# Designs tried in a protein design run: peptides against a protein of PDB entry 4ASU. Part 19

Target 1, 270 residues: chain A of PDB entry 4ASU
Amino acid sequence: ATLKDITRRLKSIKNIQKITKSMKMVAAAKYARAERELKPARVYGVGSLALYEKADIKTPEDKKKHLIIGVSSDRGLCGAIHSSVAKQMKSEAANLAAAGKEVKIIGVGDKIRSILHRTHSDQFLVTFKEVGRRPPTFGDASVIALELLNSGYEFDEGSIIFNRFRSVISYKTEEKPIFSLDTISSAESMSIYDDIDADVLRNYQEYSLANIIYYSLKESTTSEQSARMTAMDNASKNASEMIDKLTLTFNRTRQAVITKELIEIISGAA
Target 2, 83 residues: chain B of PDB entry 4ASU
Amino acid sequence: FTFASPTQVFFNSANVRQVDVPTQTGAFGILAAHVPTLQVLRPGLVVVHAEDGTTSKYFVSSGSVTVNADSSVQLLAEEAVTL

## One batch from the design tools (peptide; made by RFdiffusion4, then SolubleMPNN)

Design b1_p9_4_s4 (from b1_p9_4, 3 letters changed)
Fold by OpenDDE base, seed 3:
Structure b1_p9_4_s4 (fold): chain B 270 residues (1-270), chain C 83 residues (1-83), chain A 9 residues (1-9)
Amino acid sequence: as target 1 above (270 residues)
Amino acid sequence: as target 2 above (83 residues)
Amino acid sequence: FPAPVFIPP
């Protein structure tokens, strides 16, 4: 490489490092907010799931329609955040198909679609875009829930797959169940719940779905910002190391050029 | 007893004497060992009666309330404010 | 910022 080539590459990497450092700071600020907002969202979301755990709602084995909701975002540069969700979605879809279930997929965030479109296009019902630009709100979750319920796909049960936040350095891809109104209504364990009007149960289920989606979005967002912060830190470090290496190469190349020029002068070949 | 909104937690696995909730089917009081039920919240007042005799009032919007067989209660409001 | 946008399959 010429001195010009090395200099150009150094400039490029330095610019990348500036970008990655800036992105790290932005991700750190968003992470700090997301973590604060996740605390109540966990209580709220886990509270919504309590019915399903306590009632031990089971889907009959003869039921064949399964919905997979993958939760991520539109934004890249966050390590394995999207690929982890997509991997689990693929695994779940394959397991369900092997069990003779019909599987449909919903993507929350464009990255899920981008990863799965080629292999699972026929299984997609809908994708939600414009995810991850701002912190998710309950209103956003309600919109997603409503569109899901209005999709016309009569699923019996489903799975919402998202990254649960563990720490600034750790997330875990997890799955939570979702149930159709019919599955909840027909569950034997629900018989103990008295005075459940069908309209009440429908509305309750709508809230429950919105609640779990909201929770999943909050977990996903916190995980994503944390992962992005880490990824940008790593990218910045890698850029620094590359700058150091290229700087050494530049210095060596510069000395070689000078030596060559001196030899040419001394030899009269200049 | 758990009472939360998406943005705030008021009670988390607390023991309370009674919770009065506004539901679409009517307001009712949740006592200890209340029968299991599912209800949807209407805008209105939630009154929490603590075991120590203290009473706290909240205004809630929409949401849900679950009373389970184990006497656990989940009150989940879309919006809630202390009064 | 806009709410999540539905994209049909």
Scores: peptide ipSAE 0.049, ipTM 0.926, DockQ to the pose 0.057
Fold by OpenDDE base, seed 5:
Structure b1_p9_4_s4 (fold): chain B 270 residues (1-270), chain C 83 residues (1-83), chain A 9 residues (1-9)
Amino acid sequence: as target 1 above (270 residues)
Amino acid sequence: as target 2 above (83 residues)
Amino acid sequence: FPAPVFIPP
């Protein structure tokens, strides 16, 4: 490579490094906020899930309609965040299909559709876009919940799949159950809950769904920002190493050019 | 007893004597070993009676309350403020 | 904050 080629490549990589460093800082700021907002959201969401765990709500095996909600975002450059959710969705969809269940999919964030559109296009009910530019709010979760409830798809049970935040360096793709109103109302285990009006139960379920979606969005966002921060840090380090290598190559090449020019001068003077 | 909004936690697995909640069907007091129930919150006052005899008041907008067979309570408000 | 935009399949 000529000195000019090396210099051009160095400039390009240095520019990439600047971009990745900047993106790391932005991700770090978003992560710090997301982690703070996740604390109450986790208590809130786990509190909503407590009923399903304590009541041991089970869907009868004869019920065939299953909904998968995959939670991610629209934004890339966050490592395996989207692919992890999509992988789990694919696995779950395959398992359910093998069990003779009908499977429909909702994607929260455009990246789910981007990954699954070729293989699962016919199973998608809806995709929600504009996810990940701003922190998710309870209002956003409520919109998703309402759209789901109004979709006309009469699912019996479902799964919400999202990345649970563990630490700045760790997330885990998890699944939580979602149940239809009919499944909850027909569950034998719900008989211990006395004097539940049908309208109350409907409203309760609407809140429960919104709560779980909100929780999943907060977990996903925190995981995503952390993963993006890590990815940008790694990219910045890799760029740094490449800059160092190219700088050494540049220096060696420069010395070789100078030496060659000197030899040519000496040989031409003879 | 757990009492939270999406943005704030007021109680997390705390022991309390009584919680008064505003529900769509009427306000009721949740005592220890209350029968399991599910209710939806209406806008109103939540009063938490601590074991030490102290009382705390909150305004809630909407949400849900769950009383489980294990005497655990989840009060989940969309919005809540301390008074 | 912009509401999530529904994109039909």
Scores: peptide ipSAE 0.031, ipTM 0.927, DockQ to the pose 0.058
Fold by OpenDDE base, seed 1:
Structure b1_p9_4_s4 (fold): chain B 270 residues (1-270), chain C 83 residues (1-83), chain A 9 residues (1-9)
Amino acid sequence: as target 1 above (270 residues)
Amino acid sequence: as target 2 above (83 residues)
Amino acid sequence: FPAPVFIPP
């Protein structure tokens, strides 16, 4: 490689390093906000799931329609965040299909569609875009819930798959159940809640769905920003190591050029 | 007793004496050992009576309240403010 | 057919 080639490559990598460092700082700021906003959202979301956990709602085996909601975002450069969700969605879809269930998929964030479109295109009901540019709000979750409920797909049970935040260095892909109104209404374990008005139960279920979606979005966002911060830090370190290696190569090449020029002068070949 | 909005937690697994809630079917008080129920909130006042005799008032928008067989209560409001 | 795409407001 010529000195010019090495210099060009050094300049390119230095620019990449500047970009990755900047992105790290942006991700760090977004992570700090997301972590703060996750604290109440987790209490709220866990509270919303409490009924379904305590009532042990079971879907009859004859019920075949299953919905998978994958929660992610539109934004890349966050390590395995999207692929982890997609992997679990694929596993769940395969298990359900093997059990003779009909599976439909909703993607929250364009990255889910990008990963699964080729293999699962026929199973997609809808994909939500414009996810991850701003922090998710309860309004966003309500829109997603409403669209799902109005989709005309009469699922019996579903799975919401998202990355739960553990720490700045750890997330876990998890699944939570979602149930249709009919499944909730027909559950034997709901008998202890006697005389619940059908309209009350419908409204409760709709609100619960929005709550669970909101919770999943908050967990996902916090996990994503943390993972992006780590990914950008790693990219910056890798760029630094490459800069060091290329700088050594540059210095060696420069010395070789000087030596060659000196030999040419001494030999009279100039 | 858990009382939260999407953005704020007011009570987290606390023991309380009574919670008065505004529901679509009417306002009622949740006491210890209340029968299991599910209700949807209407805009109105929530009053929390603590075991120490303190009373806290909140205005809530929409939401839900769940009373479980284990006497746990989840009060989830879309919006809630302390009064 | 491509899955419908919805953009939240």
Scores: peptide ipSAE 0.036, ipTM 0.912, DockQ to the pose 0.034
Fold by OpenDDE base, seed 4:
Structure b1_p9_4_s4 (fold): chain B 270 residues (1-270), chain C 83 residues (1-83), chain A 9 residues (1-9)
Amino acid sequence: as target 1 above (270 residues)
Amino acid sequence: as target 2 above (83 residues)
Amino acid sequence: FPAPVFIPP
């Protein structure tokens, strides 16, 4: 490579490093906010799941319609965040299909569709875009819940798949159950709950779905911002190493050019 | 007893004597060993009676309340404020 | 801020 080529490459990598450093700082700020907002959201979301754990709601085997909701975002540059969710969605879809279930998919965030569109296009009901530009709100979750409930797909049970935040360096892709109103209302374990009006149960289920979606969005967002911060840090370090290597190459090449020029001068003077 | 909104936690697995909740079917008191129930909140006052006899009041908008067979209670409000 | 946008398949 010529000195000019090396210089051009150095400039390019230095610019990338500036961008990745800036993105790291932005991700760090978003992470700090997301982590604060996750604390109450986790209590709220876990509280919403308590019924399903306590009632041990089961879907009858004859019920075949299963919904998979994958939760991520539209935004890249966050390591394995999207691929982890997509991998688990694929695994779950395959397992359910092997069990003779009908599987439909909802993607929260465009990245789910981007990963799965080729292999699972026929299973997608809907994709929600504009996820990850701002922190998710309960209103956002309610919109998703409402669209799901109005989709016309009468699922019996579902799975919401998202990245649960563990720490700044760790997340885990997890699944939580979603049950249809019919599944809840028909569950034997629900018989202990007295005087549940059908309208009350319907409204309750709407809240439950919104609550779980909200929780998943908050976990996902926190995990994503943390992973992005780490990814941008790694990218910045890699850029630094490459700059150092190229700088050494530049110096060596420069010395070689100088040496060549000196030889030419000496040989031309002879 | 757990009482939370999406943005704030008021009680997390706490022991309380009684919780009065405003539901669409009316206000009722949740006592220890209350029968399991699912209810939807209406806008109104939540009153938490602590074991020490203190009472705390909250305004809630909408949401849900779950009373489980194990006496666990989840009060999940869309919006809630301390009064 | 806009709500999530529904995109049908």
Scores: peptide ipSAE 0.026, ipTM 0.922, DockQ to the pose 0.059

Design b1_p9_5_s1 (from b1_p9_5, 4 letters changed)
Fold by OpenDDE base, seed 4:
Structure b1_p9_5_s1 (fold): chain B 270 residues (1-270), chain C 83 residues (1-83), chain A 9 residues (1-9)
Amino acid sequence: as target 1 above (270 residues)
Amino acid sequence: as target 2 above (83 residues)
Amino acid sequence: PDLPYTEFP
């Protein structure tokens, strides 16, 4: 490689390092906010799931329509965040298909579509974009919930798949159930709940759906920002190492050129 | 007893004496051993009666309340403020 | 086939 080539590469890597450092800082700020906002969201979301856990709601085997909601974002450069969700979505879809279920997919965030559109395009109902630029709000979750409920797809049961935040260095892709109104209403375990009006139950279910979506968004966001921060840190370190190596190579090459020129001068060999 | 909004937690697995909630069908009090029920909140006043006799008041906009067979209660409001 | 998209408001 010529000195010019090395210099060009150095410049390029230095620029990348600047970008990754900047992105790390941005991710760190977003992470801090996300983590703070996740605390109440987790209590809220887990609270919403309590009914399903306690009532042990089961979908009858004869019911075949299943919805998978994958939760991620539009933004890349966050390690395995998106691929992890997509992997679990694929696994879940395959398992459900093997069980004779009909599967439809909703992607929250463009990255889900980007990963799955080739293999699962026919199963997608909708993809929600504009995810990840701003922290998710309950309003956002409500919009998704409403769109789902109005989609015309009469699912019996669903799965929401998202990355649950564990720590700054760890997340886990998890699945939580969603149930249709009919499934909840027909569940034997729900018989113990006193005189629930159909309208009340419908409204309740709408809240539940919005709640779990909101929870998943908050978990996903926190996980993503943390992962991005880590990824950008790693990228910055890798760039630094490469800069050091190239700098050494540059210096050695420069010395070699100088030496060659000196020899040519001394030898009179033009 | 858990009482939370998406952005704030007021009670997390706490023991309380009674919770009065505003529902679409009317206000009702959740006491110990209350029968399981699901309700939707209407805008109104939530009153939490602690075991020590203290009373806390909250305004909620909407949401849900769940009373489970195990006497656990989840009050989940879309918006809630302390009064 | 192009997947339908919905943007957050």
Scores: peptide ipSAE 0.022, ipTM 0.910, DockQ to the pose 0.029; fails the geometry check
Fold by OpenDDE base, seed 2:
Structure b1_p9_5_s1 (fold): chain B 270 residues (1-270), chain C 83 residues (1-83), chain A 9 residues (1-9)
Amino acid sequence: as target 1 above (270 residues)
Amino acid sequence: as target 2 above (83 residues)
Amino acid sequence: PDLPYTEFP
């Protein structure tokens, strides 16, 4: 490579490093906010799931309609955040199909569609886009819940798949159950609950769905920002190492050019 | 007893004596060993009676309340403020 | 066929 080529490459990598450093700082700020907002959201969301865990609600085997909700965002450069969710969705869909279940899919975030559209297009009901530009609100979750309930797909049970935040360097793709009103109403384990009005139960279930979606969005957002921060840090470090290597190459090449020129002068004077 | 909104936690797995909640079917008090039930909140006052005798009041907009067989309670309000 | 999209408000 010529000195000119090396210089051009150095300039390019230095520019990339500046961009990745800037993105790291932005991700760090968003992560800090997301983590603060996740604390109450987790208590709220886990509280919403408590009934389903404690009652051990089971879907009858004759019920075949299953909904998978994958939660991610529209934004890239965050490591395996999207692919992890998509992988789990594929695995769950395959397992359910093998069990003779009908599966439909909802994607939260455009990346889910981008990954799964070709292989699972017939199973998609809807995709929500413009996810990840702003922190998710309970209003956003309510909109998603409402759209799901109005989709016309009468699922018996469902799975919401998202990345749960563990730490600044770790997330785990997890699945939480979603149950239809009919499934909850017919569950034998619910018999211990006192005479519950049908309208009350319907309204309760609507809140429960919105609550769980909100929780998943907050977990996903925190995981994503943390992963992006880490990815940008790694990219910046890799760029730094490459700059060091290219700088050494530049210096060696420069010396070689000088040496060649000196030899040519000596040989031409002869 | 857990009491939270999407943005704020008021109680997290706390032991309380009694919680009064405003529901669509009427206000009721949740005491120790209350029978399992599910209710939906209406706008109104929540009153938490702590074991030490202190009482806290909150205004809630909407949401849900769950009383489980293990005596755990989840009060989840869409919006809630301390009074 | 394109999948339906819904945007957050």
Scores: peptide ipSAE 0.032, ipTM 0.908, DockQ to the pose 0.030; fails the geometry check
Fold by OpenDDE base, seed 3:
Structure b1_p9_5_s1 (fold): chain B 270 residues (1-270), chain C 83 residues (1-83), chain A 9 residues (1-9)
Amino acid sequence: as target 1 above (270 residues)
Amino acid sequence: as target 2 above (83 residues)
Amino acid sequence: PDLPYTEFP
């Protein structure tokens, strides 16, 4: 490589390092906010799931329509955040298909679609885009819930798959169940709730869906920002190491060029 | 008893004497060992009666309330403010 | 503001 080539590469990597450092700082700020906002959201979301856990809602085996909601974002450079969700979605879809279930997919965030489009395009109902630019709100979750309910796909049960935040250095891809109104209303375990008006139950289920989506978005966002912060830190470190290596190469190459030029001058070959 | 909004937690697995909630089917009081029920909140006043006799008042918007067989209660409001 | 989305057939 010529000195010019090395210099160009050095400049490029230095610029990348500046970008990654800036992105790290942005991710850190977003993470701090997301983590604060996750605390109440987790209580809220877990509270919304309490019914399903306590009532032990089960879908009859003869019911075949299953919905998978994958939750991530549009933004890259966050390690395995998207691939982890997609991997679990693929696994779940395959398992369900093997069990004779019909599977449809909703993607929250364009990255899910990008990963799964080639292999699962026919199973997608809808993909929500422009996810991750701003912190998710309950309004956003409500929109997603409404769109799902209006999708025309009469699922019996489903799974929402998202990254649960554990710590700044750890997340875990998890799934939570979603149930259709019909599944809930027909569940034997719900008999103790029989005095519930059908309209009330419908509205309740709409809130429940919005609640779990909101929760998943908050978990996902926190996980993503922490992962991005880590990824950008690693990228910055890698860039630093590369800069050091290239600088050494530059210095060696420069010395070689000088030596060659001196030899040419002394030998009269130039 | 859990009472939360998406952005704030008021009670988390707390023991309370009674919770009065505004629902679409009417306001009702949740006592110990209340029958299991699901309700949807309407905008209105929530009153929490603590075991020590203190009362706290909240204004809530839409949401849900769940009373389970194990006497656990989840009051989840889209918006809630202390009064 | 509503989240933009793409519908698949």
Scores: peptide ipSAE 0.024, ipTM 0.918, DockQ to the pose 0.049
Fold by OpenDDE base, seed 1:
Structure b1_p9_5_s1 (fold): chain B 270 residues (1-270), chain C 83 residues (1-83), chain A 9 residues (1-9)
Amino acid sequence: as target 1 above (270 residues)
Amino acid sequence: as target 2 above (83 residues)
Amino acid sequence: PDLPYTEFP
C-alpha cells in the first residue's frame, strides 16, 4: 500500500471513530434516562399483567386468531436488538401456524418490518414508524393500543414480544400475552371476581393493553440504548486498534520510502 | 398493595389497612380480604390508610384497580399526584 | 402491496 492509500484509510477510520464515539455518548445519555424511567414503568407494567397471571386466563383451543406485536424501533446500530425480536416473532408465528392458528402481526418500529417484510408481508396489519427518536410516553402506547382495537381484527389471543432489560450488557427477548375482551369475559377463572359490568371490563382491558404496550416500549428502549452504547464502544475500540495498526504501517512505509530515496541518491540512480 | 403511575411508584407490594378508590361505579374502600374485583378509576381522590395509622391522599386520573383472590391489590393510574 | 404504515406520535 502506498503512503497515500494508508493516509486515506486512516482519515476514513478516524472519522468513523469520531462518529461512533459521539454516538456512544448520546446512547449513554439516553440509556441513563431510560433506565431511570424503566423503574416505575416496570412496576406499573408488571402490575398490569398481574390479573392475567393470577387468573390464569386461557384461550380455548378452538379459537384461531392470534396477534403478534413485535416491539423495537426505527434506529439501527444496536447489535442484535431487532433481529432478536424478529427471530422470536418468526418462531412464535411458525409454532402458531403449526397449531392451525391464524397469525397477524403488528410491528412497532420500522426495523421489524424491514426484517420480516419479505417472508411475512401478508401477515402484517400495521407498522408504527417514527419509533425511537424520543422516549416513549404513555400517550404513545395509548395510540398504539387504540389503533389495534380499532383495526377491526378480532383476535382471540395475542403475544407482545420485546427485549426486557437485564443489565447494560444483557437483555432477554420475552413474550407476554394479550387477550381479547371476549377471551377475558369467557374465562372460567374470571368467575371469582365480583359481578363485573361489561363496560367496566372493556375499559379495563383497553387500559391494560395500553399499560402492557407502554411497559414493553420502556423495556425495549432501555435495552436498545444499552446495546447501542455497547456496539458503539466496540466500534470505537475496533477503530482505535485499526488506527494504531495503520499508523505503524504508515511509519514503516515512510521509512522504507526514505531509505529507498537515499539509496537512489547514493547509487546515482536519481 | 401496589400503587403506581407510568412514571412514579407510590406503593410497591406494601401492606396497608385500607385503600379508598374512586371508581366509575362509585367510591369504595378496599379492606383486608376484600372479595376479588376489577374496577376502572375515575378522576378523584385515593386515600391510603397505612397499618401505622398514617393516611396518604392522592389525586388520580383514569386507571384501574384489581383485587385478587390472594388479597393482592394493584392500583394503576395514568396520572397520580400526592396531595 | 405495500404494508400499511401509521405515524408514531
Scores: peptide ipSAE 0.026, ipTM 0.897, DockQ to the pose 0.029; fails the geometry check

